Peptides against a protein of PDB entry 6FRK. Designs and how they scored, part 198

Target 1, 411 residues: chain A of PDB entry 6FRK
Amino acid sequence: NEEVLNAMLKEVCTALLEADVNIKLVKQLRENVKSAIDLEEMASGLNKRKMIQHAVFKELVKLVDPGVKAWTPTKGKQNVIMFVGLQGSGKTTTCSKLAYYYQRKGWKTCLICADTFRAGAFDQLKQNATKARIPFYGSYTEMDPVIIASEGVEKFKNENFEIIIVDTSGRHKQEDSLFEEMLQVANAIQPDNIVYVMDASIGQACEAQAKAFKDKVDVASVIVTKLDGHAKGGGALSAVAATKSPIIFIGTGEHIDDFEPFKTQPFISKLLGMGDIEGLIDKVNELKLDDNEALIEKLKHGQFTLRDMYEQFQNIMKMGPFSQILGMIPGFGTDFMSKGNEQESMARLKKLMTIMDSMNDQELDSTDGAKVFSKQPGRIQRVARGSGVSTRDVQELLTQYTKFAQMVKKM

## One batch from the design tools (peptide; made by RFdiffusion4, then SolubleMPNN)

Design b2_p21_7_s4 (from b2_p21_7, 14 letters changed)
Fold by OpenDDE base, seed 4:
Structure b2_p21_7_s4 (fold): chain B 411 residues (1-411), chain A 21 residues (1-21)
Amino acid sequence: as target 1 above (411 residues)
Amino acid sequence: LDEQIKLFEQILKAIKKLEEL
């Protein structure tokens, strides 16, 4: 029994290390899980594998809980949120995502660019803010981030903004000059919350980086970015442990909407390769599947048209990046997030939709769309010309549709 | 909801197979 337990714990520890969980946390988790099982084995003849999985899950949930309640903005007050983090962490993009999140919830939100170090920082923030219709402040001429931050905070306080987000300079290294600048900005604006933005893709470096920021500035919240890529999220555990601060949000992609409140249970489930069933349910429910009941009934009857395929591609595009959706499905998460093909997959779906936009209603609504095109090859040439693609591209689409329609008939 | 999720998983699996072609 103990040998089997030790073997399973070794596999779990290996998987957690491969998920970029810090070796100290993995060791501590191993001892905590072992101690928890030694206590529970006395109580239940349960399937040992399920018990170990539950114990591991429970101890991982504790590792993402710093025991500190997350700061939340107060409605009707001026809440100053300062962002800190290295260059390339996604800090500037995350400022815009957070501002947009609060704006969509009916908060009066604004952005301040106090990044004077990075060329084009203000232009990038201005571009993102303008696209999202978020008020912004910054300077092309002022080089002191303290002046920009102070003036911007004062301006937006006077205009009764509720959420005032300050983006600061990121540097490539933990330089003393960066930390002094952050301290000067923090002292000048007196933020209600300091958010550390961390790139999850830095793996084992997450602990050391997060600690270096916490040792210099009073980090109260963490946002983890790039959880859509190769980052298995284990670095998030390291950030919580090092900062003793809760993860409040995660960045899940490049779009302004690829930003969600941190949920412990879904995150740990995803980290363990169990999928994010809750997040999948939430996203599926957000899609207003009322239009999909009719499709589900058609699919149950083995009916599938080119229009039904088009509507499904629209739904997938509305759900966000295809990799994120697949990463929420149990057993798809580990291998599918590794292929940086999201943009290519979305471009491919968009190309297929553009081909279908050149089809007529008879072609789209036919229960045997492939047969309609096979009987009249001139339709393929018309669609190819209308969509600006080759006849081969249309034939590939029809081949894909036929394979899908055959799969639906087998359901 | 479980049936909708399973159907959606099957759709996604089909689309994945289409991407591998």
Scores: peptide ipSAE 0.007, ipTM 0.298, DockQ to the pose 0.047
Fold by OpenDDE base, seed 5:
Order: sequence, then structure tokens, then C-alpha cells
Structure b2_p21_7_s4 (fold): chain B 411 residues (1-411), chain A 21 residues (1-21)
Amino acid sequence: as target 1 above (411 residues)
Amino acid sequence: LDEQIKLFEQILKAIKKLEEL
């Protein structure tokens, strides 16, 4: 029994190391799991694999729980949220994602660019904020981040903003001058929450990086980015352990919508390759796929229109990146979608929808939309001109639709 | 395209299985 346990724990430890979990945490987990397993219960013929998986799951859940309640903004108050993190961590993108998240929840949200070190930081923030219709502040001429942060916070407090997000300079290295600047900004604006943004792809370096920030600034929350990558997110455990601060959100791609509240159990299930059934159910429920009863009935009758395809593309776009949905299904490994194909796939879906936006109701609602276009080729030219695409792009869409409609007829 | 179709079918099948749970 002990040899079998040690062999299984070795496999679990290997899998956790391959998931970028810090080697010290993996060793501690191995000892804790070995101590938590009842060897007598394992002798009784219970599924030894399930027991070890449950013990590992329980200990990983404890490693992600810092025992500290996450900070939450107070409605009707001015909540100042300061972002800190290295350059390339996704900090600036994450500021925009968090601002957009709160704006979608009906909070009066704004963004401040106090990154004076990086050329074009303000232009990047302005571009992201403008796309999301989020009010922003920054300067092209002021070089002191303390002045920009103070003026921006004062302005947005006076305008009764509820969520005031301050993006700070991220340097390439843990430089003392960066930490001094962060402290000066924090002292000037007195933030209600300091958010550390960490890139999951740095693997074993997550502990040392997270510790260096926590030792210099009062980090109260963690956001982990780039979980769409080959990084299985094990570095997140190192960030929680080092900062003693909860993960509040995760960034799961490059889109502004590729951002979700952190859930402990789904995250650990995904880390173990068990899938995220709960997060899949929650995403399915958030989509109000109950409105798809009409679609499921149409599909049961073998009816599928270009409008039905358009509505499905809208649903897929609302669900976020398709890899995230697949990665939530048990047994669909993260390897099934190569990184390059997702943005290209979403851009392709948006292009297809833009083509369909130039179609008329007779074309969209036809049970044989491809035949409507084949009988009157002038429709293809009209749609191509209306959507700014080639006639070939419209023909490719119709070929795709025909394949889908034939598949639905066989269901 | 055939991968996207297979993928869409898998989503629909997964959704249908979730509705049956």
C-alpha cells in the first residue's frame, strides 16, 4: 500500500511541476496529502486513485485560499484601485478588463494612466478605454506619475466615479526605483485596493516575483493573466502563498471579455485536468441558452437558417474564446486549440457576422439560404459590396452554412 | 472549417447533455 501511494504521489507531483506549481509547494503538498490519507480506508478496497485525487484537490484548495477575504468595492463610494506588476505581465490590459467588468455591472468606472516610463502607455490605455467607452485620464507632458495619479483621482472623485483604476509603470526588472515610485503613488492616492498582476507563463519564477512585490507594497489582491497559454496556472498558487492575498480575477486571453472572477474549485479542477464543469454550467447559464429552446427545437426538426447560424456565432462570441469553453469540458485538453487559431477564429467569426449583417431577411430566414444565393448570383455581389468583402468570402460563408445545414438535417 | 463544425457539434452536444442533467 505505501509503495502504491508513493508511486501515485510521484505522478501527482510530476503533473503539478509540469503545471508550473512551485517545487516547495509541491513538496509540502506531498507531505500534507501523505498525512491526510487514511491508509486503512485505502486498504478497504476504495478507489485509491479517487481518494488521492480528492486529498490532492483538498490541499490545492487550501493553497489557493490565503484565509483573507477578498476586497470588494462599496456601492455609492469612490473606490480607488491601484494596479502594480512587471512590464509584460498584462497589467495595462488587465486594468481595462477590470474597468470593463465593473462598467458592465453598472458601476461608474474610470481609468488613469500613471505609466510615464513606457512610451505609448497612455495611447494604449486610451485606445483600450475608448473601445470599451470607459472614461480615462492621463498626460502626454507630465512625467511624474504621482502628479498624474493624484490629479486623475481627484478629478474622478469630484465627478462621483465609483471605481477609479490607476495603472502604474511596470518595469522589465524588479528595480528599487520602480518600488519607490509605486510607494509614492500609493501614498499620494491612498488606494482602497492594491492589485498585483502576475503572468502565469513565468512558471517557477512566480514565487520570487510575487514576494518581491509584497515585500515593497501592500498587495491586497492578485490577478493572474495569460491562462490561455501553455501555462496551466500553477504559478497562481505561488502568488497566493507569497502575497497572502486572494486571486480575485483571471485573464484568459487578449480580448477585453477574456476576464472572469476567480473561482477556487474550477481553477483547481482545471489545474488537475479534471475540467471545469461548474464554470461551463455557469457560462452556459450566463448565456441564457434557455432562449435556445427555440433553436434546439429547430435543430430537432432539421431546420437551420443563416439567422440561426448568426445567433449561434453571437452566442459563441458571448461565451468568449472557444478554447476556454473546450478547456472547461472534461477530457478536452488545452492542447486541442493552438494559440494562434483563437484570435484568428474570433476575427473570422466577426467577419462572417459582418457579411450576414449585409443580408436581407429573405436570405437570413430561408431554410435553404445557399439555394437563394445560387439562384440569384446578384445577391452575392450585393452582400459582398455591403460588407466590404470579396464575392469569394461570401461564397465561402455560404459553403460553410451549407455544410452546417446538411449536418443539422442529419441530426 | 471541418474542425470548427466538429467543435460546434461538440458544443451543441455538450449543451444538450448539460440540459439533460
Scores: peptide ipSAE 0.000, ipTM 0.254, DockQ to the pose 0.133
Fold by OpenDDE base, seed 1:
Structure b2_p21_7_s4 (fold): chain B 411 residues (1-411), chain A 21 residues (1-21)
Amino acid sequence: as target 1 above (411 residues)
Amino acid sequence: LDEQIKLFEQILKAIKKLEEL
């Protein structure tokens, strides 16, 4: 039994290391899991795999919880949020995402560009802010980030803004001068929250970087970026351990909407490849798919039409990036989260919808759509010509519809 | 397409599970 436990713990440790979890945290987790597993309960015929998975899940949840309550903005107050992070961490993009998130929640939100070091930083922020209709401040002539940050914060305080986000210069690991500049900015504006933005794709370097920031500035919150790529998110655990600060949000893509509040349990479930069924559920509910009740009633009766399939493809497209939805499904690995596969998957859905746009109401609303086409093969040729596709593409769509309709009949 | 089928099945199962809660 102890050999089997040690073998399973070795596999778990390997998987966590492959997920960019820091070696020290993996070692600590291994000892904690080994101590939490009652070997006597494993002898009683409990599913040893489920028990180990549950113990690993609980210990990972503890590693993501710094034991510190996340800062939250106060409604009707002026909340100054300062962003800090490395160059290329996605800091500037994340400032815009956070501003847009609060704006959509009905907060009076603005952006300040206090990055004087990077040429075109203000133009980039201005472009993002203008697209999102977010008020912004910055200078093309002022070179002191303390002056820009102070003037911008004062301006937006006087205009009764509730969320004032300050973007600072991105750092390279070796520039003490940039650390002093950030401390001067922080002292001048007295932020209510300091957010460290971390790139998840840097893997094992996350701990050392997060620590270097925490040792110089009072980081109170962490945002993890680039969780849409090959980054399995294990670096997030390293950031929490190093900063002792909660993760408040995650960046899940390049779009301004590819930004979500951090949820511990869904994140750990995803890290373990268990999927995020709860996040999928929440996402489906947020879509206010009022037509879902009517569809669910039809599905309960074993009825499924080509129109019902079309509406579901529209719903999937409305859920946002197909990669995010796939990454919520158990057993869809991070490889499906690659941007290439998302665009290809959306292009495939759009192609299928274009084929269905060439169908008539009798074809779309038939409870046996495949049989309508099988009885009159001329319909396949009409739809193929109307949608600019091959007759094979239409037959492939009908084959899929038949698979779905058979599954609905079994539900 | 088999992936889209699996996705759709998982969404339907998630929706059905919401109605049972």
Scores: peptide ipSAE 0.005, ipTM 0.279, DockQ to the pose 0.101
Fold by OpenDDE base, seed 3:
Structure b2_p21_7_s4 (fold): chain B 411 residues (1-411), chain A 21 residues (1-21)
Amino acid sequence: as target 1 above (411 residues)
Amino acid sequence: LDEQIKLFEQILKAIKKLEEL
């Protein structure tokens, strides 16, 4: 029993190290898991794998809980949120994502560009802000970030903005000059929250980076970016441990909508390769797919039409990047769809939808759509001509639909 | 939910099989 436990813990420790979890945290977790597992309960024939997974899950949940309540903005107040982080962390993009998130929730939100170090920082912020219809402030001529931040905060306070987001300079390295500038900006604007933005893809460097920021500025919140890539998110544990600050949001792509509130349980489930079933459910629920109940009811009755398949493809397209959806399904590793394959997969879904757009209501609403086409082969040629595809492409679609309809009938 | 996830996984596997053709 102890040998089996040690073997399974070795596999878990290897997987956590490959997930960019800090080696010290992995060692401590291994000791805590060993102490939490009752060897007598393991002898009683309980599923040893489930017990170890539960113990590991419980200890990982403790590592992402700093024991501090996340800061939340107060409605009707002026909330100043300062962003800090290295260049390339996704800080500027994350400022725009957070601003857009609060704007969509009905907050009067604005953006300030206090990055004077990066050429074109203000143009990039202005482009993102204009695209999202978010008010912005910055300068092309002022080089002091303290002046820009102070003037911008004062302006938007006077205009009764509720969420005032300040983007600061990011450098490629932890430099004393950057930390002095951040401290001067923080002292001038007196932020209600300081958000540290961390790139999950930096792996084992997450701890040292997060610590360096926390030792210089009063970081109260963490945002983790690039969780759509090869980064398994283990660096987020290092950021929480170093900053003693909660993760409030995660960035899951390059789009302004690729941003979600942090949830502990889904994140740890994903980190363990269990999938993010809750995040999938939440995304499905956020889509306000009122029509999902009717579809679920049809699926329970073993009914599935070409129209139901079309609506599912529309829903998949609305759920955002297909790579994120796949990364939420248990047993689909992030490696299964490179960013290049996502555009191809979306183009294929769009091709299938274009074929179905050339079908009539009798073909779309038939509970045996494949039989409608098999009885009248001239329908295949009509649909192929209407959609600009081969008769083979239509037959492949119908073959797939038939496989799904047979599967739904077995459910 | 588990059955819906399996259905979704099979939809994705079938889309992938279209990718390999």
Scores: peptide ipSAE 0.008, ipTM 0.322, DockQ to the pose 0.021; fails the geometry check

Design b2_p21_8_s1 (from b2_p21_8, 15 letters changed)
Fold by OpenDDE base, seed 5:
Structure b2_p21_8_s1 (fold): chain B 411 residues (1-411), chain A 21 residues (1-21)
Amino acid sequence: as target 1 above (411 residues)
Amino acid sequence: LEELKKLRELLLKLQKIQDEL
């Protein structure tokens, strides 16, 4: 029994290391699991594999729980949220995602760009904020991040904003000048919450990075980014262990909607390759998949119109990254999606939808949409002009539609 | 479980559509 336990714990430890869990945490977990398993209950004919999996799951849940309640904004107050993190961590993108999340929840939200170090930081924030219709502040001329942060916070407090998000300068590495600048900004604006943004893809470096920030600034919350890639998120455990701060959100891609509240149980289930059944159910319910039964019935009858294709693209875009949804299904690994840049695919879908927005009902609802356009080439030119694309782009869409309509007829 | 199967079938169909795009 002890040899079987040790073999199974070795397999679990290997899988956790392959999931970027810190080697010290994996060792501690192995010891804790070995001490928590009742060998007498294992002798009673219970499924030893399930018991070990449950013990591992329980210990991983404890590693993600810092024992500290997450900060939450107070309604009707001005809540200042300062972001800190290295350059390339996804910090600036995450500021926009969090602002958009609160705006969608009916909070009066704004963004401040106090990144004076990176050329074009303010233009990037302004572009993201404008796309999401989020009010923003920053300067092209002021080089002191303390002045920009203070003026921006004062302005938005006076305008009765409820969520004031401050993006700070990120450096390429931990530097004393970065930490001093973060402290000066924090002292000037007196944030209600300091959010550390960490890239999950840095693997075993997560502990050292998270510790370096916590030792210099009072990090109260963690956001983990880039959980859409090969990063299984094991570095998140290292961030919680080092910062003693809860993970409040996760970034699951580069779209503004690729952002969700952190849930412990789903995250650990995904980390262990068990899937995220709860997140899948929540996502299913959000998608109103009842409307997709009518679509499945149309597909079974071999009917596929340009409108049906448009509705599919809307559903794919509402679902967000398809790789993430598949990764929520037990037994679908992250490797099941082709290595295509998912953002490029989404931008392509949005372009195709914009072309279809310039089509009429006769074109959209035809059982042979490609034949309607082939019989009257003037329709292609009209649609191309209406959507601001080339006639070639419209022909490529019709070629794709024809392939899909042929596939649906064979299903 | 039946809803999850329907979802899985829908997702597999949508994936085939995405892979051919």
Scores: peptide ipSAE 0.000, ipTM 0.280, DockQ to the pose 0.092
Fold by OpenDDE base, seed 1:
Structure b2_p21_8_s1 (fold): chain B 411 residues (1-411), chain A 21 residues (1-21)
Amino acid sequence: as target 1 above (411 residues)
Amino acid sequence: LEELKKLRELLLKLQKIQDEL
């Protein structure tokens, strides 16, 4: 039993290290799991694998919980949120994502660009803010970030903004001048929350970077970015351990909507490859996919039309990146679709939808759409001309539809 | 098609979970 336990713990430890979990945390988790597992209960015929998985899950939840309540903005108050982090961490993009998140929740939100070091920082923030219709402040001429931050915070306080987000300069690892600048900005604006933005793709470097920020600035919250890539999210545990601060949000892509509140259990489930069933339910509910029940009911009756396939493609397109959806399914890791494959898959879906946009209601609503086209080959040529595609592309779509409709009929 | 099949299996699982909640 102890040999089996040690073998399974070795496999789990390897998987956690491959997920960018810090080696010290993996060792501590191994010891905690070994201490939490009753070897006598394992002898009683309980599913040893399930017990170890539950113990691992429970200990990972503890590693992500710093025991500190996350800061939350107060409605009707002026909440100043200062962002800190390295250059390339996604800090500026994350400021815009957080601003957009609060704006969509009905908060009066604004952005301040106090990054004077990076050429075009203000233009980038202005572009993102303008696209999202978020009020912004910054300067093209003022070089002191303290002045810009102070003036911007005062302006937006006077205008009764509820969420005031301040983006600061991101620099490379060890410039003491960066930390001094951050402290001067923090002292001038007196932020209600300081958010450290961390790139998950830096793997084992997460601990040392997060610690360096916490040792200099009173980081109260963490946001983890680039969880749409090869980053398995294990760096998030290192950030929590180093900062002793909760993760409040995660960035899951490049779009302004690729931003979600951090949930401990779904995150750990995803990290373990168990999927994120809760986030997937929430995502389906947010999409108001009530029409999916009607479609599933049609599918139960073995009915599947080209219109039903079109509606499914629309639903997929509304759900956003396939990588996120697939990463929510148990046994599908984040790596299932590279960003290149996702854009290609979305382009393929758009092409298929464009072909179907050239179909008529008789073709779309037929329970045997492929047979309608097979009986009258001139329909294929019409649709091909209407959509600007080859007759082969239309035949490939009909072949795909036929395969899907046959699967529906076998259910 | 395999992606659509997976999405369908997902939607069916979601519905089943929603019906069980």
Scores: peptide ipSAE 0.000, ipTM 0.284, DockQ to the pose 0.022
Fold by OpenDDE base, seed 4:
Structure b2_p21_8_s1 (fold): chain B 411 residues (1-411), chain A 21 residues (1-21)
Amino acid sequence: as target 1 above (411 residues)
Amino acid sequence: LEELKKLRELLLKLQKIQDEL
């Protein structure tokens, strides 16, 4: 029994290391799990695998709980939120995501760019803020981030903004100079919350980086980014352990709405490949999948039109990254998140939809759309001209449709 | 649970489409 336990714990430890969980945390978890498992209950014929999985789950939940309540903004007050983190962590994008999140919740939100080091930082923030209709402040000429941050905070305080987000520089030539600048900005603006933004994909480096930030600046919250990529999220555990600060949000993609409040249970479930049933239910409820019952019924009858395919592509695009949704389903595992072709797939879907936008109702609603086009080749040329694509691109779409319609008929 | 099963089946179908695209 102890040999079986040790073998299963070895597999779990390997999977956690492959999920970028810090080696020290994995060792501690192994000892805590070993101590939490009643060997007498294991002797009684209980499902040893489920018991070990539950013990591992319980210990991982403790690792993401710092025992500190997350900071929340106060309605009708001026809440200054300072962002800190390395260049490439997704910090600037995350500032825009957080601003958009609060704006959608009816908060008067603004953005300040205090990144003077990165060429085009202000242009990037301005572009993101303008697309989201978020008010912004920054300078093309001021090089002191303290001045920019102070002036921007004062301006937006005077305009009665409720959420004032300050993006800082993520990179200096020397790490010490970066931390000194962050401390000077923090002292000048006196933020109500300091958010450390961490890239989940940096793996074993997460602990050392998160600690370096916490040792210099009073980090009170963590946001983990790039959980849509190859990163299995194990770095999040390292950030919580190092900062002793709660994860408040996660970034789940490149879109401004690929941003969600952190939930401990779903996150650990996903990390263990158990799926995120709660996040799936929330996502399903957001999608108003009542429209999909009619489709499931059509698919059961082996009917599939070009319009049905168009509606599917719209649904996939509304669902967001398909790999993320699959990662929420129990038993599909995190390996579906690793297909880095998601943007290419979305661009391809959008191209196919643009071709279908040039089709008429007779073509879209035909139970044999491919046969309609094969009988009258002039339709292919019309659609190709209307969508600005080659006749080959339209033929490829029709070939894909035909393959899919044949698959649906076999279901 | 039945809605989640239907969704899973739909998503599996859509995945096969995405893998063929």
Scores: peptide ipSAE 0.005, ipTM 0.299, DockQ to the pose 0.096
Fold by OpenDDE base, seed 2:
Structure b2_p21_8_s1 (fold): chain B 411 residues (1-411), chain A 21 residues (1-21)
Amino acid sequence: as target 1 above (411 residues)
Amino acid sequence: LEELKKLRELLLKLQKIQDEL
């Protein structure tokens, strides 16, 4: 029994190391799991694998919980949020994502670019902010980040902004000059929260980087980026352990909406390859896929209309990156859809939906939509003109619909 | 669990739809 336990723990430890979990944390976890497993309960014929997985899960949850309550902004108050992190961590992109997140929730949100070190930092922030319709501040002429941060914070305080996000300079290495600059900015603006942005893809370096930031700057929150890549997010555990600060959000892609509040249970479940069943349920419920019972029933009866296809395309578009959704289902790998194919697929879906927007209810609600168009070819020309596409594009849509309707009839 | 099965079946159908597009 002890040999089997040690073998299974070795497999789990290997999988955690392959997930970029810090080697010290993996060793501590192994010891904690060994101490938490009652070997007598293992004798009772319980699935030893499930018991070890549960013990590992419980200890990983403890490693992600710093025992410190996350800072939350206060509605109707001025909340200054300073971002710190290395260059290439996704810090600037994450500032825009956080600003957009609060703006969508009805917070009066703004962005300040206090990165004077990187040429074009302000232009990049301005482009992202303008695209998201977020107010921004920065300078092309001022070289002191303390002056820019102070002026920007004062301006937006006077304009009664609720969320004031300050992006700072990053460096490629931990340099004393960077930490001095960050301390000067922090002292000048008196932030309510300091957010450390960490790239999950740096693997075993996450601990050393997070520690060096915490030792110099009063980091109160962590955001982990690039969790959509090959990085299984084990570096997040290292960041929490080093900073003793909660993860508040995660970045799950390149889009401004590829940003979500951190949930411990789903994250650990995903890290262990168990899938994010709860986050999948939540995401499905948020999509109001309740109308799916009627669809599933229609699909069971082999009925599939152009409207049913349109509604499915809307659902796919609302679900966001299909790769992320598949990665939430146990047994589907994150590699199932390349990101390049996803934008192209979304553009194709949107084109097909635009063609269907020019169809009438008789065409959309027909159980044999292709036959309606084949009997009256003038409908194809009407739809093509209405949607600004070729008659060939409409015929391709009808051909695809026919393939799907045949597949649905066979399912 | 039944809702999750329904969801998985739907997602698999949607995926096949997307792969054929």
Scores: peptide ipSAE 0.006, ipTM 0.302, DockQ to the pose 0.090

